# Designs tried in a protein design run: peptides against a protein of PDB entry 6FBK. Part 14

Target 1, 90 residues: chain A of PDB entry 6FBK
Amino acid sequence: EDTGVRVELAEEDHGRKSTIALRLWVEDPKKLKGKPKDNGAIEFTFDLEKETPDEVAQEMIESGFFHESDVKIVAKSIRDRVALIQWRRE

## One batch from the design tools (peptide; made by RFdiffusion4, then SolubleMPNN)

Design b2_p28_7_s2
Fold by OpenDDE base, seed 2:
Structure b2_p28_7_s2 (fold): chain B 90 residues (1-90), chain A 28 residues (1-28)
Amino acid sequence: as target 1 above (90 residues)
Amino acid sequence: SRRKRIRESLKVLSPEEAARARAEAAAR
């Protein structure tokens, strides 16, 4: 599914640590709120062992970066990237 | 809390940083 949200590694992944840096941007600027609306991208760390895409997405909503209705789209985009990263580590 | 740590890690990219990120993603 093309969510219109892109999530990429913000650093090279050597598969050595559980925490990774990710970058997220939205193709449709109408989905952005607050400060990210100006530039269209955010960067964050994600702990592959401790954190979940849903919790991170919810925090982004609470931070005012997206509409509440887009929380699941954001979460899915993070989940898909995380899954790909984990797949490449195996 | 984990939520607090997530909040602390969040940063909004500058237009230049965002452009570089998109270019890097497109190159992969």
Scores: peptide ipSAE 0.503, ipTM 0.850, DockQ to the pose 0.853
Fold by OpenDDE base, seed 5:
Structure b2_p28_7_s2 (fold): chain B 90 residues (1-90), chain A 28 residues (1-28)
Amino acid sequence: as target 1 above (90 residues)
Amino acid sequence: SRRKRIRESLKVLSPEEAARARAEAAAR
């Protein structure tokens, strides 16, 4: 599924840390709110052991970065990238 | 809290950084 939200590693992953740096950008500027709206891209940390994509997406919405209607789209985009990272570590 | 961690770790990319990141991802 093409969500229109892209998530990538912001650093090389050597499989050593539980926390990773991610980049997220949105192709449709209408999906963005607040400070990220200007350039449509952010970087953030994600703890592979302690955090979930759904919780992170919800916190981003509560922080004013996305509309509530897009929570599942944002969560899915993070989930898909995190899954790839975890699979690559195995 | 996660909200605090987001606030501390959040970096808004410049248009140039965003474009470079997109190009890098597209080329992968």
Scores: peptide ipSAE 0.496, ipTM 0.848, DockQ to the pose 0.686
Fold by OpenDDE base, seed 4:
Structure b2_p28_7_s2 (fold): chain B 90 residues (1-90), chain A 28 residues (1-28)
Amino acid sequence: as target 1 above (90 residues)
Amino acid sequence: SRRKRIRESLKVLSPEEAARARAEAAAR
């Protein structure tokens, strides 16, 4: 699904640690708020064992980077990338 | 907390970094 939100690895994944660096950007500027609105891209760490895409997305909304109505789109984009990373590790 | 971790790890990319990241993704 084309969510308009892109999530990629911000580092090479050697499959050795539970934390990964992710890069997220939005193609539609209307979906951006706050500081990321200027460039439309952020990087952050994600713990594959302890964290969930839904919680991370909610925190990004609370931080003022996205509209509340887009929380599920952001969460889905993170989830899809995380699932792909986990699949490739197996 | 996760909220603190997000705040600590969050980096808003510079225009140059953002452009490079998009170019790399498009070329992949």
Scores: peptide ipSAE 0.511, ipTM 0.851, DockQ to the pose 0.749
Fold by OpenDDE base, seed 1:
Structure b2_p28_7_s2 (fold): chain B 90 residues (1-90), chain A 28 residues (1-28)
Amino acid sequence: as target 1 above (90 residues)
Amino acid sequence: SRRKRIRESLKVLSPEEAARARAEAAAR
């Protein structure tokens, strides 16, 4: 599904750590708020064992980077990438 | 808190970094 939000690894994944660096950007600049508005791309860490895409997306919205209406889109984009990463680790 | 960790880990990319990242993704 094309969410208009892209999430990629910001580092090489060696499968050693539960924490990974991710990069997120939005194709539609209207979906961005705050600091990411300038370039539409952010990097962040994600703990594969402790965090959920929904919680992380919610925190990003509360931090003012996205509209509340986009929480599920952001969460889905993170989830999809995380799932691929976990799949490749197995 | 989790919020704090997210905010601490957040990095806004430069225009050049963002463009490069997009190009790399498109090349996959």
Scores: peptide ipSAE 0.500, ipTM 0.846, DockQ to the pose 0.734

## One batch from the design tools (peptide; made by RFdiffusion4, then SolubleMPNN)

Design b2_p29_5_s2 (from b2_p29_5, 12 letters changed)
Fold by OpenDDE base, seed 5:
Structure b2_p29_5_s2 (fold): chain B 90 residues (1-90), chain A 29 residues (1-29)
Amino acid sequence: as target 1 above (90 residues)
Amino acid sequence: MVIDLREEMRERLERRRKEEEERRLEELL
């Protein structure tokens, strides 16, 4: 399913840290709350042991990066990427 | 432009704290 939200590694994952750097961007700039002045990827650290995709997505909504209606799409996109990263570490 | 979510959240929290402190100081005058 094309969620219109992309999540990738912002740095090379050496599998040594519980924390990873992620980059999130939307294909439709209208889904970013505010004028994305520039092709606005959000870069953030995610702790694979302490953080959940749902909590981080909720924080992004509360921060005003996305609309509340998109929280499930953002959370799913983070979850799907995190699951792929975890699978590559095993 | 890459936006660091944690940095932006910190800056927003610091701004809100500063605005609350300034308001408390103004209420004491």
Scores: peptide ipSAE 0.154, ipTM 0.561, DockQ to the pose 0.283
Fold by OpenDDE base, seed 1:
Structure b2_p29_5_s2 (fold): chain B 90 residues (1-90), chain A 29 residues (1-29)
Amino acid sequence: as target 1 above (90 residues)
Amino acid sequence: MVIDLREEMRERLERRRKEEEERRLEELL
């Protein structure tokens, strides 16, 4: 499903740390809450053991990066990328 | 522009704490 939200690794994953750097961007700038002054990616650390995609997505909503209606799309995009990273570590 | 979500959240929490402290100071004047 094209969610219009992309999540990728912001750094090389060596599979040795529980913490990874992720980069998130939106293909449609209208999905960004506020004046998208920049086609900005959000870079953040994600702890594979401590954090959930839903909690991080909710934090992004509370931070005013996205609309509340898009929380599930953001969470799914993070989850799908995290699952792919975990699979590559096995 | 690349935004660090953790830095932005920290700055928002610090602003809210500062605004609450400023309000408490104004209520004491």
Scores: peptide ipSAE 0.145, ipTM 0.558, DockQ to the pose 0.268
Fold by OpenDDE base, seed 3:
Structure b2_p29_5_s2 (fold): chain B 90 residues (1-90), chain A 29 residues (1-29)
Amino acid sequence: as target 1 above (90 residues)
Amino acid sequence: MVIDLREEMRERLERRRKEEEERRLEELL
């Protein structure tokens, strides 16, 4: 499923830390709430043991990065990337 | 440009706190 939201590693994952740096951006700039800060991606740290994609996505909505209607798309995109990272660590 | 989510969250919380404090000060005058 193409969510129009991309999440990637912002750093090399050596599989040793629970915390990873992620980069998130949208393919459609209309999905960014506010002035699209020049095709900006969001860089953030994610703790694979303590944080959930749904909580982080909700924080992004409350922070006005996205529309409330897109929270599930954002959460899914984070979740899908996190799952791929976890599977590569096994 | 890439932005730090945690930094932007902090700045928003600080702005809201400041605006609430300013409003409370104005209501006391």
Scores: peptide ipSAE 0.174, ipTM 0.574, DockQ to the pose 0.265; fails the geometry check
Fold by OpenDDE base, seed 4:
Structure b2_p29_5_s2 (fold): chain B 90 residues (1-90), chain A 29 residues (1-29)
Amino acid sequence: as target 1 above (90 residues)
Amino acid sequence: MVIDLREEMRERLERRRKEEEERRLEELL
């Protein structure tokens, strides 16, 4: 599904750390609240062992990066990317 | 720049609290 939200690795994943750097960008700049960093991308750390996509998406909304209506889309986009990264580590 | 969401949330909450406390102090003067 084209959610209009994309998540990718912001750094090369060597599979050695539980933490990964992710880059999230939105195809529609109107979905970003506030001043978009790096031309509408957000770079953040995600701990594969301690954090959940839903908690991180909620934190992003509480921080004012996204609208509350977009929480499910953000969480899904993080989840889908994290699942692909985990699959590549196995 | 990689963002630590927990740190950024803390800083934003602390800033809002400080701005609210400063406003309350100004209303009392």
Scores: peptide ipSAE 0.162, ipTM 0.570, DockQ to the pose 0.073

Design b2_p29_7_s3
Fold by OpenDDE base, seed 5:
Parts: structure tokens; sequence; C-alpha cells
Structure b2_p29_7_s3 (fold): chain B 90 residues (1-90), chain A 29 residues (1-29)
């Protein structure tokens, strides 16, 4: 599913730690709250054991990056990428 | 961890902002 939000690894994953670095950016500028002038990508770490896509997405919304209505889209994008990373680790 | 850091880059790949979300502060409210 094309969510209009892309999430990829910000660093090479060696599958050795529970924390990964992710990079997120939107393909639809309408997804960005306020449409900041300087906005390409958002990088952040993600703890595979302690964090959840929903909570991180919610924190992004509360930080002003996205509209509240897009929290599930952002969360899904993160979740889908995390799943792919985990599957690759297997 | 009690904080979450988001590094914001522009279209050219330059770091333009670092946003720190305080989880502990949120929990306190």
Amino acid sequence: as target 1 above (90 residues)
Amino acid sequence: RTTKTFRVYDAEGRLVRTVVFDREARRAK
C-alpha cells in the first residue's frame, strides 16, 4: 500500500542491536503540517523492543510534524518498514 | 529513554533542525 510516506534505513543494519536508525519523508507535501520550507526527511532511532510505530507516530504528531488525522498512516509506514527489516534479519 | 530525538533535514540533505520530544514531561501532564 502506498501511504505517501516513505521510511527507510538511515544506516546499514547489521542485525546486531535492537535499535535501528530510520529516515522518513513524505511524497505528498500535504501530509506535512504547516508545510515547512526546509523539510526533506526526518531521521530517528527506533528500538525494536521498546518502541511501537503508533507511539512514535503520535510523538511526531505532537511534535508538529504531521496532522493528527495522519497518525495511522505514519504509524503504518514505520510498521511496514520495521517488518521488512525484521524479516531480512531472519 | 525519556526523550525522543528527531533530526530534520531539508531537501538538499542539510540538517536544519533537531526536535526533542520529552516523554517524561508528557507523562507528567
Scores: peptide ipSAE 0.735, ipTM 0.932, DockQ to the pose 0.870
Fold by OpenDDE base, seed 3:
Structure b2_p29_7_s3 (fold): chain B 90 residues (1-90), chain A 29 residues (1-29)
Amino acid sequence: as target 1 above (90 residues)
Amino acid sequence: RTTKTFRVYDAEGRLVRTVVFDREARRAK
């Protein structure tokens, strides 16, 4: 599924810690709330053991990055990347 | 105090803003 939101590792993953650094950016500028001039990327850490894509996505919405209607799209984008990372760690 | 930090970069890759989400403040609300 093309969510229009891309998520990738912001650093090399050695598979040794539960926390990873992620980078998120949108391909469709309409996904950004208020259409900010800073049309780049958002970087953040993600704790594979303590955090969930849904909660982090919700916090991004509440921080004003995206519209409330896009929370599930953002969450899915994070979830899909996290799943790939976890799969590669095995 | 529990917070979540988001670093914001512009299209050229320059760090332009750091956003801190206060989880403790949300719980208190």
Scores: peptide ipSAE 0.734, ipTM 0.930, DockQ to the pose 0.819
Fold by OpenDDE base, seed 4:
Structure b2_p29_7_s3 (fold): chain B 90 residues (1-90), chain A 29 residues (1-29)
Amino acid sequence: as target 1 above (90 residues)
Amino acid sequence: RTTKTFRVYDAEGRLVRTVVFDREARRAK
């Protein structure tokens, strides 16, 4: 599913740490809360053992990045990327 | 860690904002 939200590694993953650096950006500016002034990317760490896509997405919403209605889209985008990363680690 | 940091970059790759979400403060509510 094309969520319109892109997530990728912000650093090379050697599969040695439980934390990874992610970069998130939107293809559709309508996904951003308010009128986008800085249509770039959001970078953040993600702890594969302690954090969940849904909780991090919720924190992004509460931080004002996205509309409340898009929380599941953001969470799915993070989850899908994390899954790919974990699969490649195996 | 009780905070979550989000670094915001513009289309040119310049850091334009750092957002710190306070998880501890949220738990206290």
Scores: peptide ipSAE 0.735, ipTM 0.931, DockQ to the pose 0.866
Fold by OpenDDE base, seed 1:
Structure b2_p29_7_s3 (fold): chain B 90 residues (1-90), chain A 29 residues (1-29)
Amino acid sequence: as target 1 above (90 residues)
Amino acid sequence: RTTKTFRVYDAEGRLVRTVVFDREARRAK
């Protein structure tokens, strides 16, 4: 599924830490709230043991990055990338 | 950790702002 939200590793993953660095950017400017003119990326760490895509996505909405209606799309995009990273580690 | 940090970059890759989400403050609401 194409969510219009892209998520990738912000650094190389050597599979040693439970924490990874992620980079997120949006192809559809309508999904951005606030200052979409930046048109860049949002970088953040993700703890594979303690954090969930849903909670991090909710925190992004509460921080004013996205509309409430896009929380599930953002969460799915993070989840899909995290799943790929986990599968690669196995 | 009680905070979450989001770093925002522009299209040129320059850091334009850092947003710190306070998880403890949210729980206090």
Scores: peptide ipSAE 0.735, ipTM 0.931, DockQ to the pose 0.872

Design b2_p29_8_s3 (from b2_p29_8, 11 letters changed)
Fold by OpenDDE base, seed 2:
Structure b2_p29_8_s3 (fold): chain B 90 residues (1-90), chain A 29 residues (1-29)
Amino acid sequence: as target 1 above (90 residues)
Amino acid sequence: MVIDFDKIREEMRKKREEEERRRREEEEE
């Protein structure tokens, strides 16, 4: 289902690091808490061993990128992408 | 535009650590 939040690899994953570079952007401008004057992609490092999609999503909410009601949507989008990346590493 | 979120969350973490330190200093006085 279209969460209106897209997450992809920001860099090529060679499967060697516990960390991955991710890029997140909003396809639905209604999901942004501020007027996005710029459809900016959010780039971040995700540690596959130490971080959770829920914690990273919560930090994004606290940073003011999304509404509190969208935490679970953002977390799901990250989780789904991370799961696909992990599956490709097997 | 690309936003470096790693930098943002590092700054947020630093602020939390500074605020926790300040709260401990005020509780020890």
Scores: peptide ipSAE 0.502, ipTM 0.828, DockQ to the pose 0.890
Fold by OpenDDE base, seed 5:
Structure b2_p29_8_s3 (fold): chain B 90 residues (1-90), chain A 29 residues (1-29)
Amino acid sequence: as target 1 above (90 residues)
Amino acid sequence: MVIDFDKIREEMRKKREEEERRRREEEEE
């Protein structure tokens, strides 16, 4: 499903760390809160053992990157990428 | 442009910890 939010690995995953480096960007500029003059990618570390996509998405909303109504879309995009990465580690 | 969100999260956490500390100090006065 096209969420209008894209999430990819920011670094190559060798499957050795409990953490992964992710890059998130918005393909639809309407999903960005504020005046991002630049379609900036958001880079972050995700801890596969301690963090949830919903918590990280909520922190991004609190930081003003997205509207509160888009939290579930952002969380889904992170979740789908994390699930794919976990599946590739098995 | 690339945004380091880990840095932003750390700053947000520090701010919350400081606000909680200040509230406790104000309740003890």
Scores: peptide ipSAE 0.503, ipTM 0.829, DockQ to the pose 0.900
Fold by OpenDDE base, seed 4:
Structure b2_p29_8_s3 (fold): chain B 90 residues (1-90), chain A 29 residues (1-29)
Amino acid sequence: as target 1 above (90 residues)
Amino acid sequence: MVIDFDKIREEMRKKREEEERRRREEEEE
């Protein structure tokens, strides 16, 4: 299902680090809260061992990038991408 | 436009730690 939130690798994953660089952007500008109305990608490091998609999504809400109602779709988009990256590392 | 969220998270964490420290100092007086 298209969440309207896209998550991809910001850099090549060589499978050597517990961390990955991710890039998140919204295809629907209505889901962006505040000033990043202009096609802004959010780049961040995700620790595969220490972080959860729900915690990172909550921090993005607290930062004002998304509405509280969108926390679950943001978390799902991160989770789905992380799961694909982990599967490719096996 | 690219937003460095790691920088934003670090600033939020520092602010939270500083507010928690100040509250403990005020409770010890």
Scores: peptide ipSAE 0.501, ipTM 0.828, DockQ to the pose 0.899
Fold by OpenDDE base, seed 1:
Structure b2_p29_8_s3 (fold): chain B 90 residues (1-90), chain A 29 residues (1-29)
Amino acid sequence: as target 1 above (90 residues)
Amino acid sequence: MVIDFDKIREEMRKKREEEERRRREEEEE
């Protein structure tokens, strides 16, 4: 499912840390109501043990990067990428 | 352009902690 939000590793994952560096941006600007004011990539650290995709997506909305209606799209995009990274660590 | 969201989260946390401290100081007067 193309969410219109892309999430990738910002740094190489050596599988050693509980944290990963992620980069998030809007790939399809037609599907999201909320756009970051600048067509910038959002870089952040995600703790695989402590954080959830929903919490991070909510923080991005509170920061004004996305509309509240897009929280589930953003959270899904983070979740899907995190799941792939975790699967590759096994 | 790249946005450091960790910095934004830290600033938001710091602001919340400062607002909570100020409210406690105002309630103790």
Scores: peptide ipSAE 0.496, ipTM 0.824, DockQ to the pose 0.939

## One batch from the design tools (peptide; made by RFdiffusion4, then SolubleMPNN)

Design b2_p30_1_s1 (from b2_p30_1, 8 letters changed)
Fold by OpenDDE base, seed 2:
Structure b2_p30_1_s1 (fold): chain B 90 residues (1-90), chain A 30 residues (1-30)
Amino acid sequence: as target 1 above (90 residues)
Amino acid sequence: PVYNLEELKEEKEEEEREEEEEEEEEEEEE
């Protein structure tokens, strides 16, 4: 399902660290909150052992980048990408 | 543009602090 949110690796994953650098951007500008961020992307680190997609998504909402109603969409996008990365590491 | 989540969090916390300080100053002037 097209969530309108994309998450990709911001750097090459060598599978050595529990942390990964991710980049998230919005395909639908309507999902951006507040000031027009010109289809900006958010770069962030994700700890595969300590963090959850829901927690990180909530932080993004609190930062004012997304609407509260999109927290589940953002979390899902992160979760799906993280799952793919973990699968690739196996 | 590309933003950093940590930077966005810090900016938001700073804005909230500034708003709280302004509200406290306004309440002291009343």
Scores: peptide ipSAE 0.360, ipTM 0.746, DockQ to the pose 0.889
Fold by OpenDDE base, seed 3:
Structure b2_p30_1_s1 (fold): chain B 90 residues (1-90), chain A 30 residues (1-30)
Amino acid sequence: as target 1 above (90 residues)
Amino acid sequence: PVYNLEELKEEKEEEEREEEEEEEEEEEEE
């Protein structure tokens, strides 16, 4: 499913840490909040043991980067990438 | 541009604090 949001590793994952560095950006400028809208990206850490994709997505909305209506698709994009990273660590 | 999530949260909290202080000052001058 294409969410219009991309999430990638911001560092090489050696499977040694419970935290991973991620980079998130949008492919659809309609998903961005602000005037004017810029094609920005967010770098963040994700704790595989303590955090959830929904919590991190909510923090990004509260910071003003996304509209509240997009929290679920942002969370899904993070969840899908995290699941792939966890699968690769097994 | 590339933003850091922690920096964005700190900037938003500072902006909200400044707006609250300005509103309190305007109410005291009326």
Scores: peptide ipSAE 0.339, ipTM 0.723, DockQ to the pose 0.896
Fold by OpenDDE base, seed 1:
Order: structure tokens, then sequence, then C-alpha cells
Structure b2_p30_1_s1 (fold): chain B 90 residues (1-90), chain A 30 residues (1-30)
């Protein structure tokens, strides 16, 4: 499913930490809100044990990066990438 | 450009505080 949101590792994952560094950017400029309309990316840490994609997506909405209506597609994009990373660690 | 989510949250909190202070000042001047 093409959500128009890209999520990738911001650093090499050696599978040692419960936290990972991720980078998220939007392919569709219509999904951008507020200041980061310059096709910027957001870097963030994700705790594989404590955080959920929905929580992180909500933080990005509150920071003004996305419209509230896009929270679910943002969360899905994060979830899908995190799932792949977790699978690779096994 | 690359932004840090924590920095974006801090900037948003600062902007909200400044807006609240401006609203309070406007209400006191009326």
Amino acid sequence: as target 1 above (90 residues)
Amino acid sequence: PVYNLEELKEEKEEEEREEEEEEEEEEEEE
C-alpha cells in the first residue's frame, strides 16, 4: 500500500538497542503542513518495547508536520517499517 | 533539511506559550 510516506533507518541497526533511529519524509507535498514544507525529513527515535506507531504519529501531528486527518496513514507507514526492522532482527 | 522530532515539539510548545502571553496582554489592555 502506497501511503506517500517514506520511513527508513537513520542509522545502521545492529540489533543491540531497544531503540532505533528513524527518518520519515513525505512524497506527496499535499500531505505536508506548517513549517516543514521544504520537503524536509523528520528524524526520531522509536522504542521498540515502549512506543506505538500511533503515539509517534500523534506527536508529529501535534508538532504541526501533518494534518490530523493523516494520522492513520502516517502511523501505518511507521508500523510497516518497524515491523520489517523487527523481522530482520530475528 | 532534516528536522528532529524533539526539537519540533519544543518549538511548538514555545510558540503556544508566546501566543497565550500575547492573548493575555491584549485582554488586559481592553
Scores: peptide ipSAE 0.318, ipTM 0.706, DockQ to the pose 0.865
Fold by OpenDDE base, seed 4:
Structure b2_p30_1_s1 (fold): chain B 90 residues (1-90), chain A 30 residues (1-30)
Amino acid sequence: as target 1 above (90 residues)
Amino acid sequence: PVYNLEELKEEKEEEEREEEEEEEEEEEEE
C-alpha cells in the first residue's frame, strides 16, 4: 500500500547492530510541515530492541517535520521497513 | 536536503527555550 512516505536504509545492514540507520522522505511535499519548510529527507537511528515506530513517528511530528495527522502513516512506513529488515536478518 | 532527527529535536528545544526567555523578559518589563 502506497502511503506516499518512503523509508530506506541509510547504511548497509550487516545484521550486527541492534540499531539501524534509516532515511525517510515523502513523495508528496504536502505531507511536510513548517520546519523544515523545504523538501527533504530525515535520517535517524532506530533501535530494533528499544524503540517503536510510533515513538519515532511522534518525535518527527514534535520536531515539526510532519503534520500530526500523518503520524500513523509515518509510523506505518517505519514499521513496514523495519519488519523487512528484521526478516532479512533471519 | 537531508536532516537529522536528533538535530531537529535540539533545534526545536532551543527555539522553545528562547521563546520562554523572551516571554519572561517581556513580563519583567511590565
Scores: peptide ipSAE 0.368, ipTM 0.754, DockQ to the pose 0.914

Design b2_p30_1_s4 (from b2_p30_1, 10 letters changed)
Fold by OpenDDE base, seed 2:
Structure b2_p30_1_s4 (fold): chain B 90 residues (1-90), chain A 30 residues (1-30)
Amino acid sequence: as target 1 above (90 residues)
Amino acid sequence: PIYNLEKLKEEKEKEEEEEEKEEEEEEEEE
């Protein structure tokens, strides 16, 4: 499902670390909180062993990047990308 | 622009601390 949120690797994944650098941005401007003047992206590290997509998504909401109602779709977008990355590592 | 999540968290925390400080100062003046 197209969530209007895109998550990609911010760096090349060599599969050596439990942490990965990710970049998340909004494809649908309706998903942005308020009236953003620009369409920014968030870069973040994700620990494959310690963090969950829901926790990271909640941090993004609390930081004001998204609406509270979008936490689940943000989490899903992160989860889907993380799952793909883990699959690719195998 | 590209934002960093850690920086956004730090900025939000600082904003909340400043708001809390202002509220405490207002309560002391009453």
Scores: peptide ipSAE 0.352, ipTM 0.728, DockQ to the pose 0.904
Fold by OpenDDE base, seed 1:
Structure b2_p30_1_s4 (fold): chain B 90 residues (1-90), chain A 30 residues (1-30)
Amino acid sequence: as target 1 above (90 residues)
Amino acid sequence: PIYNLEKLKEEKEKEEEEEEKEEEEEEEEE
């Protein structure tokens, strides 16, 4: 599903750490109810063992990057990317 | 621009602490 939100690795993943560096930005702002103030991206670490996409998405909302109504879209985008990264590690 | 999530969280926390402090000071002066 095209959420209009892009999540990619911010570093090379060698599958050694429980944490990964990710980068998130809006590719299609028309898919979001809340719009970023600029074309910026958010870099963040994600702990594959301790964190959930919903928790990280909520932190981004609270930081003012997205509108509250977009939390599930953001969470889904993170979840989809994290799942792909986990699959590549197997 | 590229923003760091931890930095955004720290900035938001500082703003909330400043707002709470200003509200407390206003209530004490009334």
Scores: peptide ipSAE 0.349, ipTM 0.727, DockQ to the pose 0.933
Fold by OpenDDE base, seed 3:
Structure b2_p30_1_s4 (fold): chain B 90 residues (1-90), chain A 30 residues (1-30)
Amino acid sequence: as target 1 above (90 residues)
Amino acid sequence: PIYNLEKLKEEKEKEEEEEEKEEEEEEEEE
């Protein structure tokens, strides 16, 4: 399912750390909130042992990057990428 | 541009603190 949100690795994953660096950006400018809709990306770390996609998505909304109505879409995009990374580590 | 999530959190918190101070100052002047 196309969410209109892309999440990719910001670094090479060697499978050694519990944390991974990710980069997220929006393909649909309608999903961007407030501040200049310059098609910016967010770089963030994700702890595979402690964090959830929903928690990180909520932090991005509280920071003003997305509308509250898009929290589930953002969380899904993060979850799908994280699941793929975890699968590659097995 | 590439934004850092931690910086976005800090900027939002600072903006809310400044708005709260301005509201308190306006109430004291009335």
Scores: peptide ipSAE 0.347, ipTM 0.726, DockQ to the pose 0.868
Fold by OpenDDE base, seed 4:
Structure b2_p30_1_s4 (fold): chain B 90 residues (1-90), chain A 30 residues (1-30)
Amino acid sequence: as target 1 above (90 residues)
Amino acid sequence: PIYNLEKLKEEKEKEEEEEEKEEEEEEEEE
């Protein structure tokens, strides 16, 4: 499902660390909020063992990057990418 | 542009602290 939110690896994943560097950006400018409204991307570290996509998505909303109504699509986009990365590590 | 989540969190926290400080200063002037 197209959420209008893209999540990609910000670095090459060698499958050695429990953390991964991710980059997220919105394809639909209407979904941007706050200061980062200039079609920017947000880079973040995701801990595969300790963090959840919902927690990270909530932090992005609280930081003013997204609207509260978009928390679920942001979380889904992160979850889908994380799941794909974990599959590639197997 | 590329933003860092930690930096965004720090900037927001700083902005909230500045707003709280301004509110406290306004209350002291009354």
Scores: peptide ipSAE 0.350, ipTM 0.730, DockQ to the pose 0.895

